# Peptides against a protein of PDB entry 8BZL: the designs that were tried, part 213

Target 1, 228 residues: chain A of PDB entry 8BZL
Amino acid sequence: SYDRAITVFSPDGHLFQVEYAQEAVKKGSTAVGVRGRDIVVLGVEKKSVAKLQDERTVRKICALDDNVCMAFAGLTADARIVINRARVECQSHRLTVEDPVTVEYITRYIASLKQRYTQSNGRRPFGISALIVGFDFDGTPRLYQTDPSGTYHAWKANAIGRGAKSVREFLEKNYTDEAIETDDLTIKLVIKALLEVVQSGGKNIELAVMRRDQSLKILNPEEIEKYV
Target 2, 242 residues: chain B of PDB entry 8BZL
Amino acid sequence: SRRYDSRTTIFSPEGRLYQVEYAMEAIGHAGTCLGILANDGVLLAAERRNIHKLLDEVFFSEKIYKLNEDMACSVAGITSDANVLTNELRLIAQRYLLQYQEPIPCEQLVTALCDIKQAYTQFGGKRPFGVSLLYIGWDKHYGFQLYQSDPSGNYGGWKATCIGNNSAAAVSMLKQDYKEGEMTLKSALALAIKVLNKTMDVSKLSAEKVEIATLTRENGKTVIRVLKQKEVEQLIKKHEEE

## One batch from the design tools (peptide; made by RFdiffusion4, then SolubleMPNN)

Design b1_p21_5_s3 (from b1_p21_5, 11 letters changed)
Fold by OpenDDE base, seed 5:
Structure b1_p21_5_s3 (fold): chain B 228 residues (1-228), chain C 242 residues (1-242), chain A 21 residues (1-21)
Amino acid sequence: as target 1 above (228 residues)
Amino acid sequence: as target 2 above (242 residues)
Amino acid sequence: DEAEERDREEALKARIESLYQ
């Protein structure tokens, strides 16, 4: 069956393993990214953690470098591999070029990594999409998305995972220059977008904020509730 | 027969490379890309399918890529494969420039990429790239040029051609309407709009759904220009008035 | 069954459109 082939075309020209990897992403909890004027915001739906599982072990938002962070949807183990390779590349770039990566650069690196895993018969695609946000050294906020295929694009706002369609539809209607005029409004936009798919309000949302020339800040539940 | 379909680099008993054929089928699902060679320039015209409001406007062209100062390409097929190949084209062109202190000739750049494509059809454990490209360029050897390449690593020079969705119908129209030796860039633009209007799976051609780039020579320099939406609207309007 | 097949075809079409330029 062609659908079980890791990296071969079907007779009709499909890469079924890439399509199935996209289905794996849809099994992930929702993640949202929004680019503001001088802020980037990532929001994720908190997975229901088993009662005996340490909640701290389930991170969907991670720093890649001081100026770049990533949220993902899909296979957690696959994400760990991508994150680790991206972190190594960020550090390598600092050592070799003496400057941090641009958000585009590290996105392209991750995208190329994913693409290579779609072309080798000895490897399956990564079952993850990622939202990558950060600031370039010129102070420009950036948001990128990558898919299991290795495709990447820059966005003003986007979503990945199970509720991504509904969240994108919300963002398409509500993302305006007025809605992102301030940092607080941008954060509110992300929260409102996530609330389209997240049950039980702010308690099930994790938010990460990066402002110009500032480190990644993960908001605590009390800080999130101030915006809802 | 099915045993050969799942192996990327094995001939069938009939001498077919099914994975290459299947990669070609994948390209048939991509948006239409046209290339037309004129006496005073070359153009690429591509269907824009992914119009998302939330895309960052910094993306000037979705399907047309500048390779260097003298060349551009358009892509039909798998986007991620396209990104890898367009990046490789830029690297090849840059390495040549650094080594020889002159721009790479158009055909040499096309050939270098085609060798890579071919290798992905011959080496075990690799699949073909699901990508066809149209290349436009200028060099001192052949002047204005248009090339097409496919997943097999085959390429050819063209006066006018099409890849992607409804490419066969487009090529048939180009064969009928292309006037050898009399094609101006202006006439080529009009022809591109005419062909796209018939081959795109859209009820009405709009400037939002069409990307056009022209390559010309001005004052001994190559100029690659992506047409503004207003310019494309004017071309569409002119076609509707004819 | 026809509706599910149509939904699968539409989903497939949407996937194809997401994969291809």
Scores: peptide ipSAE 0.060, ipTM 0.563, DockQ to the pose 0.018
Fold by OpenDDE base, seed 3:
Structure b1_p21_5_s3 (fold): chain B 228 residues (1-228), chain C 242 residues (1-242), chain A 21 residues (1-21)
Amino acid sequence: as target 1 above (228 residues)
Amino acid sequence: as target 2 above (242 residues)
Amino acid sequence: DEAEERDREEALKARIESLYQ
């Protein structure tokens, strides 16, 4: 019987497994998301890939659909499960509703999935937070965050993972309408924010950009260096 | 601390999955398995620890399993868990073949098993599999491939890697001697013997204690071959002469 | 023996760290 109830309330009202899953997120490398005017940008701290490891198999940013992408922090294997479920839902929505998901819709789906794993017998919480960005069908750029509890909120800018506190403090000071006036300025803001916690400059940053009516673009290191 | 060690895989206060970490530790005590990707093929080399004289000399590879015509794997860890996972891999591959009338892509097979492994770390009443795997394969998308997966359900692609006993030392040697873009299957075999000779806790490397499989392409078909003992002896002898 | 044990611990640590992204 006890093996079934993983996430339970403590006498003081805490969901310890959810709190501990949030600690797992802090073990992840930093990810940052910024919503510009007509752009959404995800930036992540690149982990040092082992010399003999194929970089192709190490992804921290992924597409969920043509109009939605996400970055995560925390348990890599847990993230894969969430990503796969979200991708299936995006495709299912296209088939059933004949329209792409809104960024809010897919965020709510992911959040609901996470919440169920905090309440379902015999399941531990997902050890991941996610930044979900994209465009709604009306061309509105969106940024959402979700955490292990299944909460979600819309943001102008946010960060998750190990350096998230420092990055958020930077964004709180530097996110202005002037700082996001252009696509290039928005990208620069993300890079500057990541440089608060990332050592060795642009070489250890991965950037993904989605512009209005465009597909997800992952910037190469040379493109990133132009913004540093 | 101890309360989190005894139950279903749950988070510690520090956000750690101790049951997964302990499974990974247990794998560190298993026999060494190596994988090396070459330009013209990919290989697995595995330590054979249980040479029971009473085992019927059935030429079955103890640690290297054929999954389908295009993929094989080696295992480090709990044998019973390995048998379950290798059987599941075969079932997944067969179901895909039946559904799509083509072989499953290598990474997709690895991912499918990794999703199962992950589930055993997240669902109650289950323990992590005490097994890491190396996968070798060929598909039309990426050609020759080498993957590693662990008890967490994490995986990665590799040019060369090692699991099991002395895996750190083996990986260090592979990093030193692996020449990117210049690795032939012949040179990979020699490198595998070199690494095993240094990492196996044996006074002398013998062919009876080593299993080697190669995966190549011949006439547009994948060929998976387990090396005969005599072939392994020749590789060892060649290494001793260098 | 101590060097080998350290190498094992470092390898295990690296693998554990690889669980998180």
Scores: peptide ipSAE 0.357, ipTM 0.774, DockQ to the pose 0.785
Fold by OpenDDE base, seed 4:
Structure b1_p21_5_s3 (fold): chain B 228 residues (1-228), chain C 242 residues (1-242), chain A 21 residues (1-21)
Amino acid sequence: as target 1 above (228 residues)
Amino acid sequence: as target 2 above (242 residues)
Amino acid sequence: DEAEERDREEALKARIESLYQ
């Protein structure tokens, strides 16, 4: 059966394991990324942490380097592997090239990693999509998205996970130059976009903000409520 | 769907990893393992199913493994898989100690094993490990810690949790009775006995059927101690009197 | 038995759901 072959095309040209890995992504909670003028914002639907679970160990947004962060949707364990490899590459790049990675570079690295796992008979695809945001050394804000296939594209705004369709439809309507004119407006846009799929308001949203020449800031719930 | 039951861990049309799910199901039939974090220590309590009458009083812990001086784990699932993983944990911890001349941080050891577990879910020719683990430890970064990992290579930190048979009921009881910030090791031990007494498919809880290990700090050193049968008996007796 | 089986199934479902973020 072609649907079970990891690296075999169907007669109609489908890579079923890649498509099914995309279905795994849809089981993840929603993540949204927006590129502003001088800001990049990641917002995620906060999965309810089980009572007695340590929240420290539940992360959907992570730093890859000082200038790059990533949100993912899909298999948590798969994401950890990708994140770790990306972090190693970011550090390696700093050592070998003496500059931080560009957001495109690290995105391409992650995409290439994913692609290799679609072409090896002994490996299943990664069950994750990622939104990768950050600043290039020239101060240009960037947003990229990667899929299980190893494809990647640059975006102004995008979403991944279970609510991604609704969030994208919202962003397509509401992403304007006026809507991202300020950092605060950009943050508000992300929150409004997430509220299309998140039922219980700001308490179930996690926001990460990176401004030009600033470190990643995770907003606390009180800071988020100021934008709601 | 029966179609995905028998092969290398691949995605279903719905994006599910059935071999991982089936490994998790198999663990649900394993003996109960419980972990509780306290302010002054952390404990593991595990159901001992194989009571061989001919085993000499060598309190060989069947389900609780010392990993290093600062960490221990308990296992639920396939014993052979557990032996492989616990050995790997010891090797990872030892390699780290040799490389860095300090003990491996607890979460880092857990993560290293979880990366191995994840690999067995992604690479062909391998099956997922049919094992969940609870880890207890102490390090200078986070103090006392409790972690759980599953066949997927996912893990999380916990204040209290349970794996294996009747783990849902155990977790429910832990959620009810666990007092955050007020949990002493003594109260944690009592809670462990209470939960095991209700969740083990036994008519009467006996010390021979329960393994308990505690991890404490004494004089700036980690102490991992498996409770003696008499100590467990006393805990059971105390619970029966309440 | 049915209650225990239900609890086990619910626990398993919750764990399976935990695989995804």
Scores: peptide ipSAE 0.375, ipTM 0.794, DockQ to the pose 0.801

Design b1_p21_5_s3 (from b1_p21_5, 11 letters changed)
Fold by OpenDDE base, seed 2:
Parts: structure tokens; sequence; C-alpha cells
Structure b1_p21_5_s3 (fold): chain B 228 residues (1-228), chain C 242 residues (1-242), chain A 21 residues (1-21)
């Protein structure tokens, strides 16, 4: 049976399923990542949790390892698969190499996974983009982005999801060395960037902060309001 | 566009998975299932549509399935797909028990099935399962739990929720009447009857058309009980008197 | 009937939207 290639080139050289997977990402709520001097910050637009839904089960930011976390935009179920694969790889690396993964290493792993799903005749692309942040063992803060194609790049700041264009435009104007001079200023930059697209202010923002040699901290709403 | 409807689950130009959406639409036509989390237990209530007189009165829950000693589920959608998924849930739970010598945590069982569901949305030559599930369970980590999963492999924890026919109206009623922290199993049962009475397209709610299961803890053990028809009749009668 | 159909469509829409985060 010719399992018809799901992802094929058009006559003009486009991979339509990859492009359409990028449209799936745009249906996700906005996520933003910023690399500071000694901090990495992820901010996400909180979708209004349905009344009676358990917030514990609604996560847009997740830890991949102690030194790496990820925010995503797009298909939730697809994200779970990628996250689980990445977590297994992080643990495997610790066991085999006896060191934590670098942020680049795990990003490349995720990117390679996504890319393979664009070449397999029996698979559609993942409908997710991810912002991957963390610290390398040398204490260097890192921010990477991956998309459905399996491309990845390092960033100072970036955004994904529905409001990503507006947030990126804000970051392009406001990301300066002065704006990231302190941890608090870096956090404030992320909040201000999200407020460009988030309705109803700070109550609809989730923030995750990773500082050098510290674990991931998710800020509570009261902590977020201090920066607004 | 018809081109995206007939093939393996692929993205539309707008980033939609139409086969998943169509599976969800199909579930909207299935009989109503609801779940309610209480302080002292959790329940499933389901519409029974296939009342054939020739069905052997064996206490065959049409829609509620025991998964293990600590978990049960209710299904809305394609019966054949439901049978496959419920069997897989039992196998996953059993394999975990054999491997770790302890019951599988509720959320882990849900996620394991959701990964299977997701795979059927991503791999060629597969279609999404036309089934949504409600899961009730108890474990030592989170106590009583209620989960919902859909054809995409998405899931969430809930205090109360509904799947199948008229699920929107049911959810709206649950949002109005569910009192967080004050919900007893008794009040949850009454709420379930109230919601079913309004959401089932029947002139009169009958015990023959309703399946209810409760999950409680007694003497440090989980007890899953399907209510007898007489018990359901009493609940309906009580609702009619209020 | 139209109100119920609208409610069903809205519920379906909400569920479809829940697929994306």
Amino acid sequence: as target 1 above (228 residues)
Amino acid sequence: as target 2 above (242 residues)
Amino acid sequence: DEAEERDREEALKARIESLYQ
C-alpha cells in the first residue's frame, strides 16, 4: 500500500504540511522567552482555565530537566509527546555522559525529532513551536526556538503563538542591554511584552524564571502583579 | 475543502486537524456521560440508549467500565473504538502493577492512553479514535480524581464535566450548581440526576436509561459500585419531589 | 432547536480551541 507521503514538496518547492503546522502554532496562546544576563524568563498567555478544570493539568511551561525548561505553542497532545521524548533524552544523557544536557543539545534533539516527522511518509509534522531556555553547565543562559520544520536557532528574545508578531515587534524595540541589566528588569520586559497581546492584565500571565544555579520557579499571580 | 477530509489526519491550510474535529463532532451525538468529583468520592453518570428487552439483564454497564480496583471510566462515541481503548487501559494498568507491584497512578494511566490517541492523529494510515472518556479514580498521590480525554489525546483534570450529547448545557449547569469544597457524594448524585434530567432528550427520566457508578474509599480500600436500578429510581424520585 | 444547535456548536468550538495551547 503506497502510504502516500503526507509531507511532500509542491511544484514550487513548498512543504505545505509544515507551513500548515506553523498555522497550528498560531492558534496557540502566546509564549515569550527572554535571555537576561544571569536569568532566563518564559512568559505565557494563560488561557482562561475553564471553570471546574484542574489547573494542575493545564501546563504550557514544563521542565525538561533541572537546568532546562520549555514553553510551547500549538497542539497540546503533540507537545506532550515531544516533552516526554526530551525528558527521556535528558535522563539518558545524565546516565551515559554523567553531565546534564546543554540547552543546545536538547534543542537539537527536539529539532531532529521534528524534522524526522517531516520526512516520514507515515507521519504528519508536529503542530508545535517551542521556546527552550536554561543554563549550560558553565552557567551560560540560553534561549532557543524550534518550529514544526525542525529548524532551531539561538535567540536573545523571541515569541511564538497567536500574538508572536506583536510581541516580537515590541522586543525588537525594547530589548537593550539596559533593559536586561537586572533580573527584575528582565522579568519586567517579559511582562510588558506579553501585555501587548494579553487581555485583562497580569492575571492572564504565567511566568517561569530560571536563575543561574537555581531551579525553575513559577511565579504566583501576586509576584507577577509586583512587576505590572 | 474535501481534500483534507478524506486523507490521513493532516493539517488544513488554517492549521486544523479536520479528522480530529470530525471525531469530536461524532462524540457530540453520543449519549451523555458526566463525572462529578466530591470530597468523599467521585461518580460517573451515563445515558443508556440501547435498551433492548432481549439484552440479557446481566449487569452489563453499557458505558461504564472498571479498569482496575482503583479506576473506572465512561465512554462517549464509537462503541468499537471504546472497546479497544478500554481493553488497552486494562492492559496498561495490569502491566504497571506487575512491573512495580503497586497500582498505576490515575494520571499516568490517562496519559498512557492519551499518547496512543495522539499517535492515531499523527501516524499515516490511522484515523483518530471516535471516543472521549471520563476517568474516575483514587490514588495515594491526589486522592479522588476525575479526568476527561478526547480524540486528540488531550486530557484534563476536572471537578465536574460532561461529554456526549448536550454536553454544553450540562457543563453550564454544572458550573452553576457545583459548590467547590462543599460537594458530598450525596449532593453530587443529586446534581447528576438534575443535570441528566435536563440534558437527556426524554420526557421523563427513567432509571432504565441511566447508569451511575460511584468510587469511594472504605476501610482503606477503593470501592467501585454501580448503583442498582432501585437506587437510581430513588434518586430520580427525590429529584422530582424537590 | 436553534438555541440547542448553537450551544452544541459553541461547545464544539470551545473543545476545538482547547486542542491548542
Scores: peptide ipSAE 0.309, ipTM 0.726, DockQ to the pose 0.779; fails the geometry check

Design b1_p21_5_s4 (from b1_p21_5, 14 letters changed)
Fold by OpenDDE base, seed 4:
Structure b1_p21_5_s4 (fold): chain B 228 residues (1-228), chain C 242 residues (1-242), chain A 21 residues (1-21)
Amino acid sequence: as target 1 above (228 residues)
Amino acid sequence: as target 2 above (242 residues)
Amino acid sequence: SAAAEEDRKKALEAAVESLYQ
């Protein structure tokens, strides 16, 4: 059966394992990324943490480097592998090139990693999509998305995971130059976009903000409530 | 559909890793292991399966493994897989100690094994490990810690959790009775006995069927202690009197 | 027992749900 072949095209040209890995992504909670003028914002739907689980061990947003952060949707364990590889590459780049990675560079690295896992007979695709945001060394804000296939594209705004369709439809309607004119408006846009799929308001949203020349800031619930 | 079950490294049409799920199901048939984090320590309690009478008296815990001076784990699932993984944990911890001249942080040890587990779910010709682990430990970064890991290579930190047989019922009981901030090791031990008494498929809980290990700090050193049968008997007796 | 089977099902469902974020 072609559906069982990791690296074999179907007669109709489909890579079923890549498509099925995309279905794994849809099982993840929603993540949204928006590029503002001088800000990048990641918002995620907080998955209900079990009452006795330590919240510190449940992360959907992570730093790859000081200038780059990533949100993912899909298999948690697969994401950890990708994150670790990306972090090592960011550090290696700093050591070898003496500059931080560009957001495109690290995105391309992650995409190439994913692609190799679609073409090797001994590997399944990664069951994750990622939104990668940050600033290039020139201060340009960037947003990229990667999927299980190893494709990547630059975006103004995008979403991944279970509610991604609804969030994208919202962003397509509401992403304007006016809507991102300020940092606060950009944050509000992300919150409004997430509220399309998140039922319990600001309490179930995690927001990460990176401004130009600033480190990643995760907003606390009280900070989020100011934007709701 | 069972049709996608035969290969360890494929997604189902719905994006599921059935071999990982089946490994998790296999763990559900294993003996119960629970972990409870307290303010002054952390414990593991594990169901001791009936030792065949012909087994030479294995004085050692069958399900609780000391990993290093600061960490222990319990296992639920395939015994052979558990032996491999517990040995790997010890090797990782030892290599770290040799390299850095300090003990490996608890979460780093857990993560290192979880990366191995994940690899066995992604690489062809490998099957997932049919093992979940509970880890207890102390480090200078987070103090007392409890972790759980599964066949996927996922892990999480916990205040209290359970794996193996009747784990859902055990977790439900732990959620009801666990008092955050007020949990002493003494109360955690009592809670462990309470949960095991209800979740073990035995008519009466006996000390011979339960292994308990505690991890505490004494004089700036980690102390990992397996409770003696008499101590477990006293805990059971106390529970029966309440 | 039916109760044990139901418990395993609940445990498995929770475990499977935990795989995805």
Scores: peptide ipSAE 0.443, ipTM 0.809, DockQ to the pose 0.842
Fold by OpenDDE base, seed 1:
Structure b1_p21_5_s4 (fold): chain B 228 residues (1-228), chain C 242 residues (1-242), chain A 21 residues (1-21)
Amino acid sequence: as target 1 above (228 residues)
Amino acid sequence: as target 2 above (242 residues)
Amino acid sequence: SAAAEEDRKKALEAAVESLYQ
């Protein structure tokens, strides 16, 4: 059967291992990204961290560089590989080009990496999607999504993981210029979007905010509750 | 679907890596390993299953491996796979020390091995390692640390955890009895014995069947010590008196 | 034992869930 090969075309043109890698993404907890006017916000459903697990080692949101952060959904170990390669590329770019990467550049790098793993019969696809947010050097906020196939697109708002459909439906309805008019409204939009799929309110949400010329800020639970 | 069970590094239609899951199943049959983080140290406790009278007594630890001066690990799963991975950990640590003239940070060593484990889940013609590891260590960045890694190449930091046989019951007991911020190495040792006594399917816990290692800091140096049989006997006796 | 088998099943389920984030 064609589905037993690592990644080959079916007679009907399907890449089953890529499609099945997309199913692996749906097993991940929900992540949402929203681009505001002068802010980018990532929100994630907190996976129930085991009581004795160190929260420091359970990160669904990570910095790639000072101007770029990423949330992912899917296989945690696969995500680590992608994150590490992206971080190396961000640093390499700073050294070779003397400027930080654009959000598009690093997204394209990640997408190309993923695509190569879909084309090699010696490798399976990465079982992850990512939301990549940040600021370009000109201060333009950006949001990109990439999937296991290595496709990528720019978004105003998007979601990945198990609740992504419901969150996207909410965002399609509620993403307006008025809804992102302020930083606080943009944060509220992300929280409201996550609350479509997250039980028990703000306690199960992690939020990361990046503003122009500012480092990634992870909001504490008390800060999140102010928006609920 | 059983059709995906035989091929390594492929996703099922549901996005599952069955070979990784089967490697985890194999680990469930291995002897119990516990790790507990304390304020003043970290410990590993492991079930010793291979008590053969003809084994040379010089074999200090079957399941606990010193990696470098600042780290040790315990293994649950396939012994041959464990030997390969523990050797690789030592090589990674030595290469880092040679390159940077300082010990490798604990999490970085764990991550480096986890990247290898992950590769064996993604590259064709490779099978996952049938091994989970507990890592104990100290570094200048985070102090005392406990990590767990699985066949997927996933890892996490823990205050206390268990791998191998009866791990779910052990984790439940650890969750109940672990006091955050109040855990001394002495209390951690007592907790380890308590949990092992309940999770090891033996009528009586004996020092011959338990390996315990502690990692402490003395005079600005890391000390990794495997407890002597007499010390383990004293811990067991103390538990029986409570 | 049946109890040990149930524990292994529970442990495996938890481990499999941990693969995804």
Scores: peptide ipSAE 0.444, ipTM 0.807, DockQ to the pose 0.844
Fold by OpenDDE base, seed 5:
Structure b1_p21_5_s4 (fold): chain B 228 residues (1-228), chain C 242 residues (1-242), chain A 21 residues (1-21)
Amino acid sequence: as target 1 above (228 residues)
Amino acid sequence: as target 2 above (242 residues)
Amino acid sequence: SAAAEEDRKKALEAAVESLYQ
């Protein structure tokens, strides 16, 4: 039967499949997001790519639209489904509303998608958390987080994945208005935050930067080393 | 513990999908398939296990499937699942061709099937496909390509890789012997024979137990060719002389 | 063979690790 209940309440009110999907997220490498003044930065721990694997096919950061990008932690295949659905929604919104999505809008869409997979019979939750960053049409930088439950919140800075606790503790101490005063300082903050959990220095970090009115830029290793 | 092992499409307390892991375990028992990307082509080499003298077709491909004019795949795992997925690949490729009047890009075909595979890991009443695939192809975007996909719906591009029996050993050998940027199709064929000779659970490598397909470009067209038994014999003989 | 079982274990571990990013 296709109508098998997958996510059900326990007697004590827990949704175990959602909690276990959150454990799947913790198996993912760390991702960090920081909102600066006129910049949003995503940093990720690079997973070791096999020597013979094409690095092009290994992406932890992706664009959803020109004004929105996402990093995820957890199941790679689940992430692809969410990314594809979000991209379609971004395009649909541009066609129907004649404006790009707000970062909140697309976050809410993703969150609603995730929530439906926690409530629908015969579906398991998505095993992913996401950091969604971008700019609203008014030029306001935004950072949102979603989890497997379909909750979402706006953040100044946050982290997901294996090292998220340590990175959050670092950000709680070091995120100040002075620390994000410039784009370069904001990038440095992300790198420093990732270095709390990344064993090998700048070589194992991937950084994506989106500035106001600019496209997503993935920094090369040499560019990253300048901030270390 | 076992409660999560018996239920399809659910997470364990540790965030594991045991049905996907068990599908991957099943693939480890399948015959070896390897793929090697060269500068001038790409190849698949597969172990043929089901040699039956009473088969009507003396020259059949058990594990290598032509998908369209520009792509082929090799399969490791459950044959029935492989047949379903290879048919779906052909349908996806054909639908794309009809819709866009151009061949589907290699990665898009791989991704489309991987979305199906993923769905079988997320929707109730379904089990994961017990199949990993190697895809070889050519398109105008990336040229010659080699992909691997697993039961989870994950995929990746590769220079060389192996699935099925003794795949870890094969991958280790490929990592040692693969020369990036210097790999010709001829050298790739020799490497394929070398790896199969060491990784197949056979006393002697024979042409009857090996299927090889090459994908090349000739006069602006993709050519997919399954090597004749005599050609494979020559490759084996050459390896034995080295 | 014990060698084949070890190879399968290694291959499975690598495959399972690849599921997560």
Scores: peptide ipSAE 0.451, ipTM 0.810, DockQ to the pose 0.841

Design b1_p21_5_s4 (from b1_p21_5, 14 letters changed)
Fold by OpenDDE base, seed 3:
Structure b1_p21_5_s4 (fold): chain B 228 residues (1-228), chain C 242 residues (1-242), chain A 21 residues (1-21)
Amino acid sequence: as target 1 above (228 residues)
Amino acid sequence: as target 2 above (242 residues)
Amino acid sequence: SAAAEEDRKKALEAAVESLYQ
């Protein structure tokens, strides 16, 4: 069967391993990204941490560089590989170009990496989608999404993972210029979007906020409760 | 003709990596390994299944491996795979020490191996390692640490956990009896014996069937000690008296 | 034993669930 081979085209032109990797993404908990005017916000559904597990080792949001943050959905181990490669590229770019990466640049790098794993003999696709947010050097907020195929697009708002459909439907209805007029409204929009799929309210949400010329801030539970 | 050996771990239609899941199933049949983090140390306790009388006693520990001066691990799963991975851990730790003139941080060693494990789930002609590991260590960044890693290359930090046979029951018991912030190494040892006594399919727990290692800090140095059989016997006896 | 099989099933389910985030 073509699905049991390396990523190859089916007779009907499908890349089954890429499609199946997209199904792996849907097994991940929901992540949402929203681009505001002067803010980018990532929200994630916290996976229930086992009672004896160290929460420090359970991260769904990570910095790629000072100006770029990423959330993922899908295979945790695959995500680590992508994150590490992206971090190395961000540092390499700073050394070679003497400037931080643009959010688009690092997104293209990640997308190209993913694409190569769909075409390279003896490799399976990455079982992850990513939301990549940050600021370009000119202070423009950016949001990109990548999938297992290596496609990428710029978004105003998007979601990935198991609840992504419901979250996207919410965002399509509620993402307006008025809804993102302030940083606080943008954060509220992300929380409201996540609450469409997250059970038990704000305790199961992690939020990361990046404002213009500011470092990534992960909100504590008390800060999140102010927006609920 | 490089026959692309069909042995690549691939996604199922449902997005599952069945070869990874099957490796995890194989680990469920392995001997039990426990890890418990205490305030003053960390321990590994492992079931010794192959008490072959002809095994040269020179093998101090069949399931607990010293990785460097600050870390040890225990293994559940395929012994040959375990040997490869434990050797790789030692090499990674040594290379880091040579490069940076300081011991590798515990999580970095765990992640380096987990990246190898992940690669064996993604690259063709390779199968997943049929091994889960528990890691104990100390570093200047996080102090005493306990990690678990699986065939996928996933890992996590733990206060207490179990891999191998009867691991779900063991984890349930650990969740009930583990007291966060109050766990001494002495209490952790007692808890390890309690859990092993209930999870090992033996009528009586014997010291010959259990390996225990402790990692402590003494005079600003990490001390990794495998308990002597007599010490394990005393722990078992104490548990039987309670 | 049936108990051991049930334990393995529970352990495997938990492990498989842990693969995805």
Scores: peptide ipSAE 0.433, ipTM 0.799, DockQ to the pose 0.861

